# Ledger of designs, part 96: peptides against a protein of PDB entry 6TME

Target 1, 324 residues: chain A of PDB entry 6TME
Amino acid sequence: NRLKRAYIALQAWKKAFYSDPFNTAANWVGPDVCSYKGVFCAPALDDPSVLVVAGIDLNHADIAGYLPPELGLLTDVALFHVNSNRFCGVIPKSLSKLTLMYEFDVSNNRFVGPFPTVALSWPSLKFLDIRYNDFEGKLPPEIFDKDLDAIFLNNNRFESTIPETIGKSTASVVTFAHNKFSGCIPKTIGQMKNLNEIVFIGNNLSGCLPNEIGSLNNVTVFDASSNGFVGSLPSTLSGLANVEQMDFSYNKFTGFVTDNICKLPKLSNFTFSYNFFNGEAQSCVPGSSQEKQFDDTSNCLQNRPNQKSAKECLPVVSRPVDCS
Target 2, 324 residues: chain A of PDB entry 6TME as posed
Amino acid sequence: NRLKRAYIALQAWKKAFYSDPFNTAANWVGPDVCSYKGVFCAPALDDPSVLVVAGIDLNHADIFGYLPPELGLLTDVALFHVNSNRFCGVIPKSLSKLTLMYEFDVSNNRFVGPFPTVALSWPSLKFLDIRYNDFEGKLPPEIFDKDLDAIFLNNNRFESTIPETIGKSTASVVTFAHNKFSGCIPKTIGQMKNLNEIVFIGNNLSGCLPNEIGSLNNVTVFDASSNGFVGSLPSTLSGLANVEQMDFSYNKFTGFVTDNICKLPKLSNFTFSYNFFNGEAQSCVPGSSQEKQFDDTSNCLQNRPNQKSAKECLPVVSRPVDCS

## One batch from the design tools (peptide; made by RFdiffusion4, then SolubleMPNN)

Design b2_p14_5_s1 (from b2_p14_5, 7 letters changed)
Fold by OpenDDE base, seed 1:
Formats: sequence, structure tokens, C-alpha cells
Structure b2_p14_5_s1 (fold): chain B 324 residues (1-324), chain A 14 residues (1-14)
Amino acid sequence: as target 1 above (324 residues)
Amino acid sequence: SLTLPELKLTPMPK
């Protein structure tokens, strides 16, 4: 009996709660698991006469606890949404039995340990949100071999380089922000044909931006702010025909911000502040357009307000990094 | 009917 297995799992989970401030699990009593708050039943895909637990929604419940291994008994769950809780520990390996997993949202919790590789075992996974946790270590390259629509990794403790497999991703949205990623952005990034939004904010990324970024024709948001990037902006950025928001602030970029970047047809906001740019085209000047916002603050620009001192600029500008 | 939660693409506030 599938509902009996679900009952065992849900009762084990209720016992794993340390705090339930909204009494979300107060009605989690008795065998009728389909009446449980945040538990959703549907006809089984293999037998429409059988009712199964198909979804969990405990979003914003502020529940403290952990995920017990008995959750692996929820074999019919396709939707697992438990964001904005205080769940701690690791994602149980027993969740590999949830072969129908389609959407997995454990964001805004207190999960720890390495990347939850159990998520890679789910053949039908389309949405993965693990942001705002304490996941650590290397990102497995295989994440980008998954047919995911969105990949939310931001606000964790991930380290090492961005995998070169990123170019295989079919995701429209990918967030790396506020981790400890290091090294260069892989040249394979230009192969992300479905990419609309990519965010690298607040990592330890370095080196030159790859020219292949200019191949991201569908990108509307590109944020690489708060990293260690060096060299000039690639001239190929003129290929970003749909970019609306672009942020390169808080890096170590040098050279000239070109007219062909600032005149991008969909560009609404371009922030390149807190770098070492030594020139900009007139089209890049803040206030030069009514339709576009620019920020050139804290660069090495001549005749612009709020720039770095010559003492700060000279050591960097006199030693440009060649990215060719 | 499992209403698919809207993909909240917005960064969740901490």
C-alpha cells in the first residue's frame, strides 16, 4: 500500500521536527495522509485508480528539523517544496527512490555537506533549487548534463572552478552568486543556447572574460559583479542582442568601454563601476540616454566624477592584462 | 490538481 508507506515516511518526518511554529504538522495524525497540511495526493501515473502522495509543499513553514531517511518511502513524489524552513543536516541518499522527482526546492534552509548528488539520480528533474544553504565543496560537472530549466546554486559554500560542462546546460536561468567559485568562466559558456539569466555575483572568479559570452544571444541578464576578473571587456559582447541588465562592477577590468557595448539594443542597465577602466565611449556616460542607465563610478576615467585616484589607477592601468 | 508552484526566479530574501 503506497499510502501506508507515505504514512510511515510522514510520521518519521514529523518526529524529526524540532520546531513547528505554525503547527503545520498538527493535523498529521492518522492514516489519511492526503488530508495532511502541505501533502498533496493525485492518481498514480501507473494506476489511476490508486491515490498516491504526489507533492509536498511546506514552503514558508519555518520548521526546524532534519530530513529522515524514511522520506525515501515517498516514491510517488514529483514535487518537493520545503523552502524557507530551518531544516538541517544532509539530503538523504534514500531520496534516490523518488524516481518521479520533477521539482526539488530545498532553498532557504540550513542544509550542509557536499552537493546533494542524489538530485543527479532523478531522471525527470526539471527544477533544482538549493540556494541559501550551507552546501560545500565542488560542483559536480554532471549537473549541467541534466535537462534542467533552472539551476539555483546561489548563497552556498561551493568551491573550485565552474565545470566546463556548463555549455551543455539547457537551463534558462543559472545562479552561482555568493559562493566561493574560483578560476575562469569556461569558454563553453557560449554554448548555453537557452540561457536567459546567468549570475556570478560575489565569487572568487578570475582571469579574462571569454569571448564566447558574446554568443549568448538569448541572455537578458548577465551579472559578473564582485569577482576578480581582469583585462578588457570582450568586443564580442556586442553580440548580446537581448541583454537588458549587465553588471561587471567590483572587478579588476581595464581598458576602454566601447560604444558597441553601450549601444546594445535592449540594454536598460549597464553597471561597470568599481573597476580600472581608463576610457569610455560617449554612449556609456551616465545620463547620455533616457532609456539606459549606466554607472561608471570608481574607475580610472578622465573628466568623470567619483573616480579612483591616479595613485590607485597607475599601477594597474600601466600593466594591462592581455587577454588575446 | 497540483498547481505547479510558479517558478519564483526572484532571489529569495534571506
Scores: peptide ipSAE 0.025, ipTM 0.702, DockQ to the pose 0.055
Fold by OpenDDE base, seed 2:
Structure b2_p14_5_s1 (fold): chain B 324 residues (1-324), chain A 14 residues (1-14)
Amino acid sequence: as target 1 above (324 residues)
Amino acid sequence: SLTLPELKLTPMPK
């Protein structure tokens, strides 16, 4: 019975292929779905005597097509990996029937529409990769209520603000990079107890950095580059005891880059180029350390190479944003 | 066999 439902689903999916350059589905013939390329069977969790389709791996198959609603018949699937294809359309709501879903990777495809809210319906979801698609609109705040190890959202069309629920996330890695997120980073960010890496690159984020960033004791990578952030760097950044990579480049930051930031004990790379900083401590100067790499290019620094003109600096530096 | 994917911050190639 279960394998018959899987056969119906897989044959419907094969019919939804527009192109299969590597003939990946060439052997998708007949009732023996467990012999299908990229289909993995295992004993059912509820009955070890019953064989079920437990996983799909079609990674790097370059398949063009869509996900038909009949995929909702794959009720025993826990692993769904279809990255690096040319699948288009939306994620079917019928996938809500896949209650065992543990890993869902649809990255590097041509999916469109809003955030796939069906992913929020899976109670046991641990890994979600939706990066490199055309997903759009608001990020649901409920994504951060999920017990996910990583949240990959980069290279999409997401808009609006980052939800305040971010502080509830237990993820070690979160990427927002290359979207259209706007507004401030929520102050609740400091509550992310397991965070190791967070990336905001290439959004429309603005305002002052929240002081609560300094509470991220486990963060090793913090990249806020290519945004519209303003004001001074928070003095609380001296609390980032484990930060190795820090990037604030391509923003509108002002003020003085302090010793307390540049002397962070594990700091390897600190890029603060393409801002409006008007001073830096000697410990922040590129070449001041053999163990640390700094970039101070295109700021408003005196006696440094490759700085902005006085004409570019004066209007911004003379009107510092107070973040207090 | 079924294995957990590697968690990477790095962009996937296109």
Scores: peptide ipSAE 0.023, ipTM 0.691, DockQ to the pose 0.084
Fold by OpenDDE base, seed 5:
Structure b2_p14_5_s1 (fold): chain B 324 residues (1-324), chain A 14 residues (1-14)
Amino acid sequence: as target 1 above (324 residues)
Amino acid sequence: SLTLPELKLTPMPK
């Protein structure tokens, strides 16, 4: 019965292919779905004597098509990896029936519409990759109530603010990069206990960085580049004991880059270029350390190469944003 | 067999 449902689903999906340039579904013929390329069977969790479709891996198949609603018949699927295809349309609501969903990777496709809220219905979801699509609108706050290890949202069309619920996330990796997120980083960010890597690159984020970033003791990568952030760097950034890569480039930061930041014990790369910093500690100067790389390019620093003109600096530096 | 995907921060396709 389960494999028959899987057969119906997979045949419906094959019919939904517009192009299969590598003939990935060429062997998708007949009832033996476990022999299908990219289909993986395993014993059912509830009955080890029953073989079920437990996983799909169609990564890098360059398949053009859509996800038909019949995919909701794949009720035993825990792993769904279809990245680097040309699937279009929306994620079917019928996938709510895939209650065992553990890893969902639809990255690098042509999916459109709002955030796929069906992903929120999966109680056991640990990995969510929806990056490199055309998903739009608001990020649902409930995404951060999920016990996810990783959340990849980058290279989409998400808009509005980052939800304050971010502080509830247990994810080690979160990417917001290359969206249209706006507003401030929520102060609740400091509550992300398991965070190792967070990327905000290339959004419309603004305001001051919250002091609570300094509470992210396990962060190894913090990239806030290519936004509209203002004010000084929080002094609490000295608390980032494990940060290795830090990027604040292409913002509107002002003030002094402190010794306490540049002497962070694990810091290997610190980029603060293309801002309006008017001073830096000697420890922040590029070439001051053999173990650390710094980039201070295009700031308002005195006696440094490749700085902004006084004409560019004066209007901004003379009117620093107070973040207090 | 399917395995847990490698966590990659780099905003690149897998």
Scores: peptide ipSAE 0.026, ipTM 0.710, DockQ to the pose 0.077; fails the geometry check
Fold by OpenDDE base, seed 3:
Formats: structure tokens, C-alpha cells, sequence
Structure b2_p14_5_s1 (fold): chain B 324 residues (1-324), chain A 14 residues (1-14)
């Protein structure tokens, strides 16, 4: 009986709660699991006459605890939303039995360990949110082979390089922000045909920006701020016909910020502050447009306010990185 | 019916 398995799983999970400040699991008593708060039942896909647990929503419950292996008995769950809790430990490998998993949100918890590779085993996974945890180590290249709409990885402890497989991603939104990613952005990034928003904020990324970024015709948000990027901005950024928000601040960029970038047709905000740019086009000057907001603060620009000293600029500007 | 949660599209929650 599927509901009996669900009962075993849910009772094991209730036992794994250390704190339930809102008494969310207070009614998790007895065999009628479909009456449990945050448990949703639906007709089974293989037999509409059978009622199964199809979803879990414990979002914002502030529950402290862990995910027990018995959760692998919830084999009919397609939606698993447990964000904004205090769940700790690892994602159980037993969740590989949840072959219908469609949306998996464990964001804003205290999960640790490597990337939850069990998520890669779900053939129908469309949404993955693991942000605001303590996941660590390398990002599996296979994550980008998944047909995901969104990939939220931000605010974790991920290390190493961004996989070259990123170009295979069909995701519209990808976040890498606030991790420990290093190396260059892969040139394959330009192959992300459905990309609307990509965020690299606050990593250890370095090198030159790949010219292939200019192939991201659908991108509306591109944030590469707070990294170690060097060289000039790629001239191919003029191809970002739909970019609205662009941030290159807090890097080591040099060279000239061109009209072709600042005159992008959809550009609303362009932040390039806290770099070593030694020139900008008039169209890039803050206040030059009513439709666009620019920030050129803390560069090596002449006749602009709030710039770096010559002492800070000269060692960097005199030795520009050639990205050719 | 199972109400689908709203897809979180915001990259960086405020």
C-alpha cells in the first residue's frame, strides 16, 4: 500500500525533527497521511483509483531536523518544497526512488556535504533549488545535461571551475553567486540558448571574459561582480540585445568602456565600478542618459569623481592583460 | 488538487 509506505516515511521524518516551532507536524498522527499539514495527495499517475502522496510543502516552517532515509518510501512525490527550514545533514541517496521528482526545493536550510547527486538521477526534474545551504566541493558537470528551467546554486560552498557542460544547459536562470568557484567562465557559455539570467557574484572567477558571452541574445541579467576578472570587456558584448541589468563591478578589468556596450538597446543598469578602467565613452558617464543608470566609481578614469589614485592605477593600467 | 508552488525565478532574494 503506497499510503502505508508514506505513513512510515512521514513518521520517520517527524521523529527526525528536533524543533517544530510552528507545530507543523502536530497533526501528523494516524494513517490518514493526506490530512497531514504540508502533505498533498493526488491520484496516482499509473492508477487514478489509487491516492498517493504527490507533494510536500513545508516551506517557511523553521523546522530543525534532518531528512531520514525513509523518505525514499515517498515514491510518488513529484513536488518537494522544504525551503526556509533548519534541516541539516545530507540529502538521502534513498530519494533516488522518487522517480517522479519534478520540483526540488531545499533552499535556505543547513544541508552539508557534496552536491546532492541524487538530483541527477531524477529523469523528470525541472526545477532545482539548493541555494542558501552549505553544499561543498565540485559541481557535477552532469547538472547541465538536465533539462532544468532554473538552477539555483548560490550561497553555498561550491569550489573548482564551472563545468564546460554549462553550454548544454537549457535553463533560463542560473545562479552561481556567493560560492568559491574559480577559473575562467567557459567559452561554451555562449551556447546557452535559453538563458535569461546568469549570476556569478562573489566567487573567485578569473581570467578574461569569453567573447562568447556576446552570443547570449536572450540574457536580461548578467552579473559578474565581485570576482577576479581581468582584461578588457569583450567587444562582442554589443551583441547583448536584451540585457537590462549588467554588473562587472569589483573586478580587475582594464581598458576602455565603449559606446557599443553603454548604448545597448535594453540596458537599464550598467555597473562597472571598482575596476581599473582607464577610459569610458560619453554614453557610459553617469547622468548622461535618463533611461540608463551607470556607475563608474573607483576606476582609473580621468576627470571623474571618486576614482582610484594614480598610485593604485599605474601598476595595473600600465600592464594590461591581453585577452586576445 | 495539488497546488503547484510558484517557481522562484529571482536569482538573489532580497
Amino acid sequence: as target 1 above (324 residues)
Amino acid sequence: SLTLPELKLTPMPK
Scores: peptide ipSAE 0.026, ipTM 0.697, DockQ to the pose 0.077

Design b2_p14_5_s2 (from b2_p14_5, 6 letters changed)
Fold by OpenDDE base, seed 1:
Structure b2_p14_5_s2 (fold): chain B 324 residues (1-324), chain A 14 residues (1-14)
Amino acid sequence: as target 1 above (324 residues)
Amino acid sequence: SLSLPELKLTPMPK
């Protein structure tokens, strides 16, 4: 019975393909769905004597098409990997019936519409990859209430502010890069106790960096480049004891880059180029360390190469933003 | 046959 439902779903999906360049679905014929390319069967969790479709892997198949509502019949699917295809349209609400969903990867497709709120309905979801799509609108605050190990949102059309609920996230990796997020980074960010890697690259984020970033003791990668951040770097960044890669480039930061930041014990790469910094400690100077790489290009630094002109610097440096 | 994806920061699709 379960495999019959899977057959209906998979045949509906095959009919929803506009192009299958690698003939991935060529063997999707007949009732033996467990023999289908990219379909993986396993014993059902509730009855080990029953074989069910537990996984889909169509990664890198270059399939053009859409996800039909009949995919909601795949009620035993825990792994759904369809990255690097040309699927379009919206994620079907009928996928709410896939209550065992554990890994959902629809990255590198042509999906549109709002955030797929159906993903929030899956109680056991651990991995969510929706990057490299055309998802738009606000990020639901509830995404960070999920017990996710990774949240990949980069390269979409998400707008509005980052939810304050971010501090509740248990994710080790979060990517916001290349969206349209605006406003400040929430102060609650410092509560992300499991965070190893966070990327804000290429948004419209602004304001001062919250001091609470310095509480991210497990962070190895912190990239806030290509935004509209202002003010000085928080002195609390000296608390980033495990940061290896840090990027603040292409912002509007001002003030002095301090020794306590550049001397972070695990720091291997620190990029603060394309800002309005008016001073740096000797430990921040490129070439000052063999173990650390720095980039101070295009700031307002004295006696350094490749800096902004006094004409560009003066209007900004003379009007420092107070972040206190 | 399906394994957990590696948690790795990458701007690229897997």
Scores: peptide ipSAE 0.022, ipTM 0.702, DockQ to the pose 0.065
Fold by OpenDDE base, seed 5:
Structure b2_p14_5_s2 (fold): chain B 324 residues (1-324), chain A 14 residues (1-14)
Amino acid sequence: as target 1 above (324 residues)
Amino acid sequence: SLSLPELKLTPMPK
């Protein structure tokens, strides 16, 4: 019965293909769905004597098509990997029936519409990759109430603010890059106790960096580049004991880049270029360390190469934003 | 068999 449902689902999906350049679904013929390319069967968790479709891997198949509602018949699927295709349309609400969903990767497709809220219905979801799509609108706050290990949202059309619920996230990796997120980074970010890597690149984020970033003791990568951040770097960044990669480039930061930041014990790369910093400690100077790389390009630094003109600097540096 | 996906921070397709 389960494999018959899977057959119906997979045949409906094959019919929903507009193009299959690599003939990936060429062998998707007949009732033996476990022989289908990219279909993986396993013993059912509730009955080990029953074989079920437990996984889909169609990564890099360049398939054009859509996800039909009949995919909701794949009720035993825990792994759904269909990245690097040309699937379009929306994620079917019928996928709510896939209650075993553990890893969902639809990245690098042509999906549209709002955030796929069906992903929030999966109680056991650990990995969510929806990057490189055309998802739009608001990020649901509830995404961070999920016990996810990774959240990949980058290269979409998400708008509005980052939810304050971010502090509830247990994810080690979160990407917001290349969206249209706006507003401030929530102060609750400091509560992300498991965070290793966070990327905000290329959004419309603004305001001051919250001091609570300094509470991210496990963060190894912090990239806030290509935004509209203002003010000074928080002094609490000295608390980033494990940060290796830090990027604040292409913002509107002002003030002094301190020794306490540049001497962070694990810091290997610190990019603070294309801002309005008016001073830096000697430890921040590019070439001052063999173990650390710094980029101070295009700031308002004295006696440094490749700085902004006084004409560009003066209007900003003379009116620093107070973040206190 | 289906393998677990690698975590990739870089905003690149897998």
Scores: peptide ipSAE 0.027, ipTM 0.711, DockQ to the pose 0.076; fails the geometry check
Fold by OpenDDE base, seed 2:
Structure b2_p14_5_s2 (fold): chain B 324 residues (1-324), chain A 14 residues (1-14)
Amino acid sequence: as target 1 above (324 residues)
Amino acid sequence: SLSLPELKLTPMPK
């Protein structure tokens, strides 16, 4: 019975293929779905004597098509990996029936529409990769209430603010890069307990950096580059005891880059180029350390190469944003 | 045969 439902689902999916350049589904013939390329069977969790479809791996198959609603018949699937294809349309709501979903990777496809809220219905989901698609609109606040190890959202069309619920996330890695997020980073960011790596690259984020970033004791990578951030760097950044990679480039930051930031004990790369900083400590100067790389290019620094003109600097530096 | 993917910050899909 369960394998018969899987057969119906997989045959419906094969019919939804527009192109299969590598003939991946060529052997998708007959009732023996466990022999299908990219289909993995295992004993059912509720009855070890019953064989079920537990996983799909079609990564890098370059398949053009869509996900039909009949995929909701794959009720035993825990692993769904279909990255690096040309699947289009929306994620079917019928996938809410896949209550065992543990890993969901639909990255590097042509999916469109809002955030796939069906992913929020899966109680056991640990890995979510939806990057390199055309997902749009608001990020649901509830994504950060999920017990996810990683959240990959980069290279989409997401808009609006980052939800304040971010502080509830237990994820070690979160990517917001290359979207259309706007507003401030929420102060609740400092409540993220397990955060190692966070990237905000290439959004429309603005305002001052929250002081609460300094509470991220486990962060090794913090990239806020290519945004509209203003004001001085928070003095609390001296609390980032494990940061290795830090990038604030391509913003509108002002003020002085302090010794307390540039002398962070694990810091290997610190890029603060393409801002309006008007001073830096000697420890921040490129070439001042053999163990640390700095980039101070295109700021308002005196006696440094490759700086902005006085004409570009004066209007910004003379009107510093107070973040207090 | 089925294993957890590597958790790593990467700009590219796996």
Scores: peptide ipSAE 0.022, ipTM 0.694, DockQ to the pose 0.064
Fold by OpenDDE base, seed 3:
Formats: structure tokens, C-alpha cells, sequence
Structure b2_p14_5_s2 (fold): chain B 324 residues (1-324), chain A 14 residues (1-14)
């Protein structure tokens, strides 16, 4: 009996709660699991006459606890939303039995350990949100082989390089922000066909920006701020015909910020502050446009306010990194 | 019927 298995799973989970401040699981009593708060039943896909647990929504419940292995008995669950809790530990490997998993949101919790590779086992997964946790180690390259609409990885402890498989991703939104990613952005990034938003904020990324970024014609948001990027901005950035928000602040960029970038047709905000740019086109000057906002603060620009001292600029500007 | 949650598109929730 599928509901009996669900009952075992849910009772094991209730037992794994250390704190339930809103008494969310107070009604998790008895065999009628479909009446449980945050548990949703639907007809089974294989037999419409059978009622099964198809979804869990415990978002914003502030529950402290862990995910017990018995959750692997919830084999009919397609939606698992448990964001904004205080769940700790690891994602159980037993969840590999949840072959219908479509949306998995464990964001804003206290999960630890490596990337939850069990998520890669779900053939129908479309949404993966693991942001705002303590996941660590390398990002599996196989994540980008998944047909995901969005990939939220931000605010974790992920390390190493961004996999070159990123170019295979069909995701519209990808977040790497606030991790420990290092190395260069892969040149394969330009192959991301459906990309609208990508954020690299607050990592240890370095090297030159790949020219292939200019192939991201559908990108509306590109944020590479708070990294260690060097060299000039790629001239191919003129290809970002739909970019609205662009941030390169808090890097080590050098060279000239060109008209071709600042005149991008959809550009509304371009922040390139806290770099070592030694020149900018007139179209890049803050206040030069009513439709566009620019920030050129803390560069090596002549005749601009709030710039770095010559002492700070000269050592960097005199040794430009050639990205060619 | 189980309603699908809305896809969270915001990369950095404020």
C-alpha cells in the first residue's frame, strides 16, 4: 500500500523534527496522510484509482531537524518544497527512489556535505534549488546535462572550477553567487542557448572573461562582480543585445570601457566600479544618459571623482594582462 | 489537484 509507505516515511520524518515552532506537524497523526498539513495527495500516474502522496510543501515552517532515509518511501512525490527551514545533515541517498521528482527545493536550510548527487538521478527534474545551505566541494559536471529550467547554487560552500559542461545547460537562470568557485569562466558558456540570467557574484573566479560571453544573446542579467577577473572587457560583449543588468564591479579589470558596451540597446544598469579601468567612453560616464545608470567609482579614470590614487593604479595599469 | 509552485526566478532574493 503506497499510503502506508507514506505514513511510515512521514512518521519517521516527524520523529526527526527537533523543533516545529508553528506546530506544522501537529496533525500528522493517524493513517490519513492526505490530511497532513503540507502533504498533498493526487491520483497515481500509473493508476488513477489509487491516491498517493504527490507533493510536500513545508516552506517557511522554520522546522529544525533532518531528512531521514525513510523519506525514500515517498516514491510518488513529484514536488518537494521544504525551503526556509532549519533542516540539517545530508540529503538522503534513499531519495533516489523518488523517480517522479520534478521540483526539488531545499533552499534556505542548514544542509551540509557534498553536492546532493541524488538529484542527478531524477530523470524528470526541472527545478533544483539548493541555495542558502552549506553544501561543499566540487560541483558535479553532470548537473548541466540535466534539462533544468533553473539552477540555484548560490550561498553555499562550493569549490573548484565551474565545469566546462555549463555550455550544455538549457537553464534560463543559473546562480553561482557567494560560493568559493575558482579558475576561469569556461569558454563553453557561450553555448548556453536559453540563458537569461547568470550570476557569479562573490567567488574566487579569475582570468580573463571569455569572448564567448558575447554569444549570450538572450541574457538580460550578467553579474560577475566581486571576483578576481583581469584584463580588458571582451569587445564581443557588444553582442549582448538583450542585457539589462550588467555588473563587473570589484574585480581587477583594466583597459578602456568602450562605447560598444555602454551603448548596448537594452542596458539599463552597468556597474564597473572598483576596478582598474584607465579610460571610458563618454557614453559610459554616469549621468550621460537618462535611460542608463552607470557606476565608474574607484577605477583609474582621469578627471572622474572617487578614483583610485596613482599609487594604487600605476602598478596594475602599467602591467595590463593580455587576454588575446 | 496538486498545484505546481511558482518557479523562483530571482537569483538573489532580497
Amino acid sequence: as target 1 above (324 residues)
Amino acid sequence: SLSLPELKLTPMPK
Scores: peptide ipSAE 0.024, ipTM 0.690, DockQ to the pose 0.076

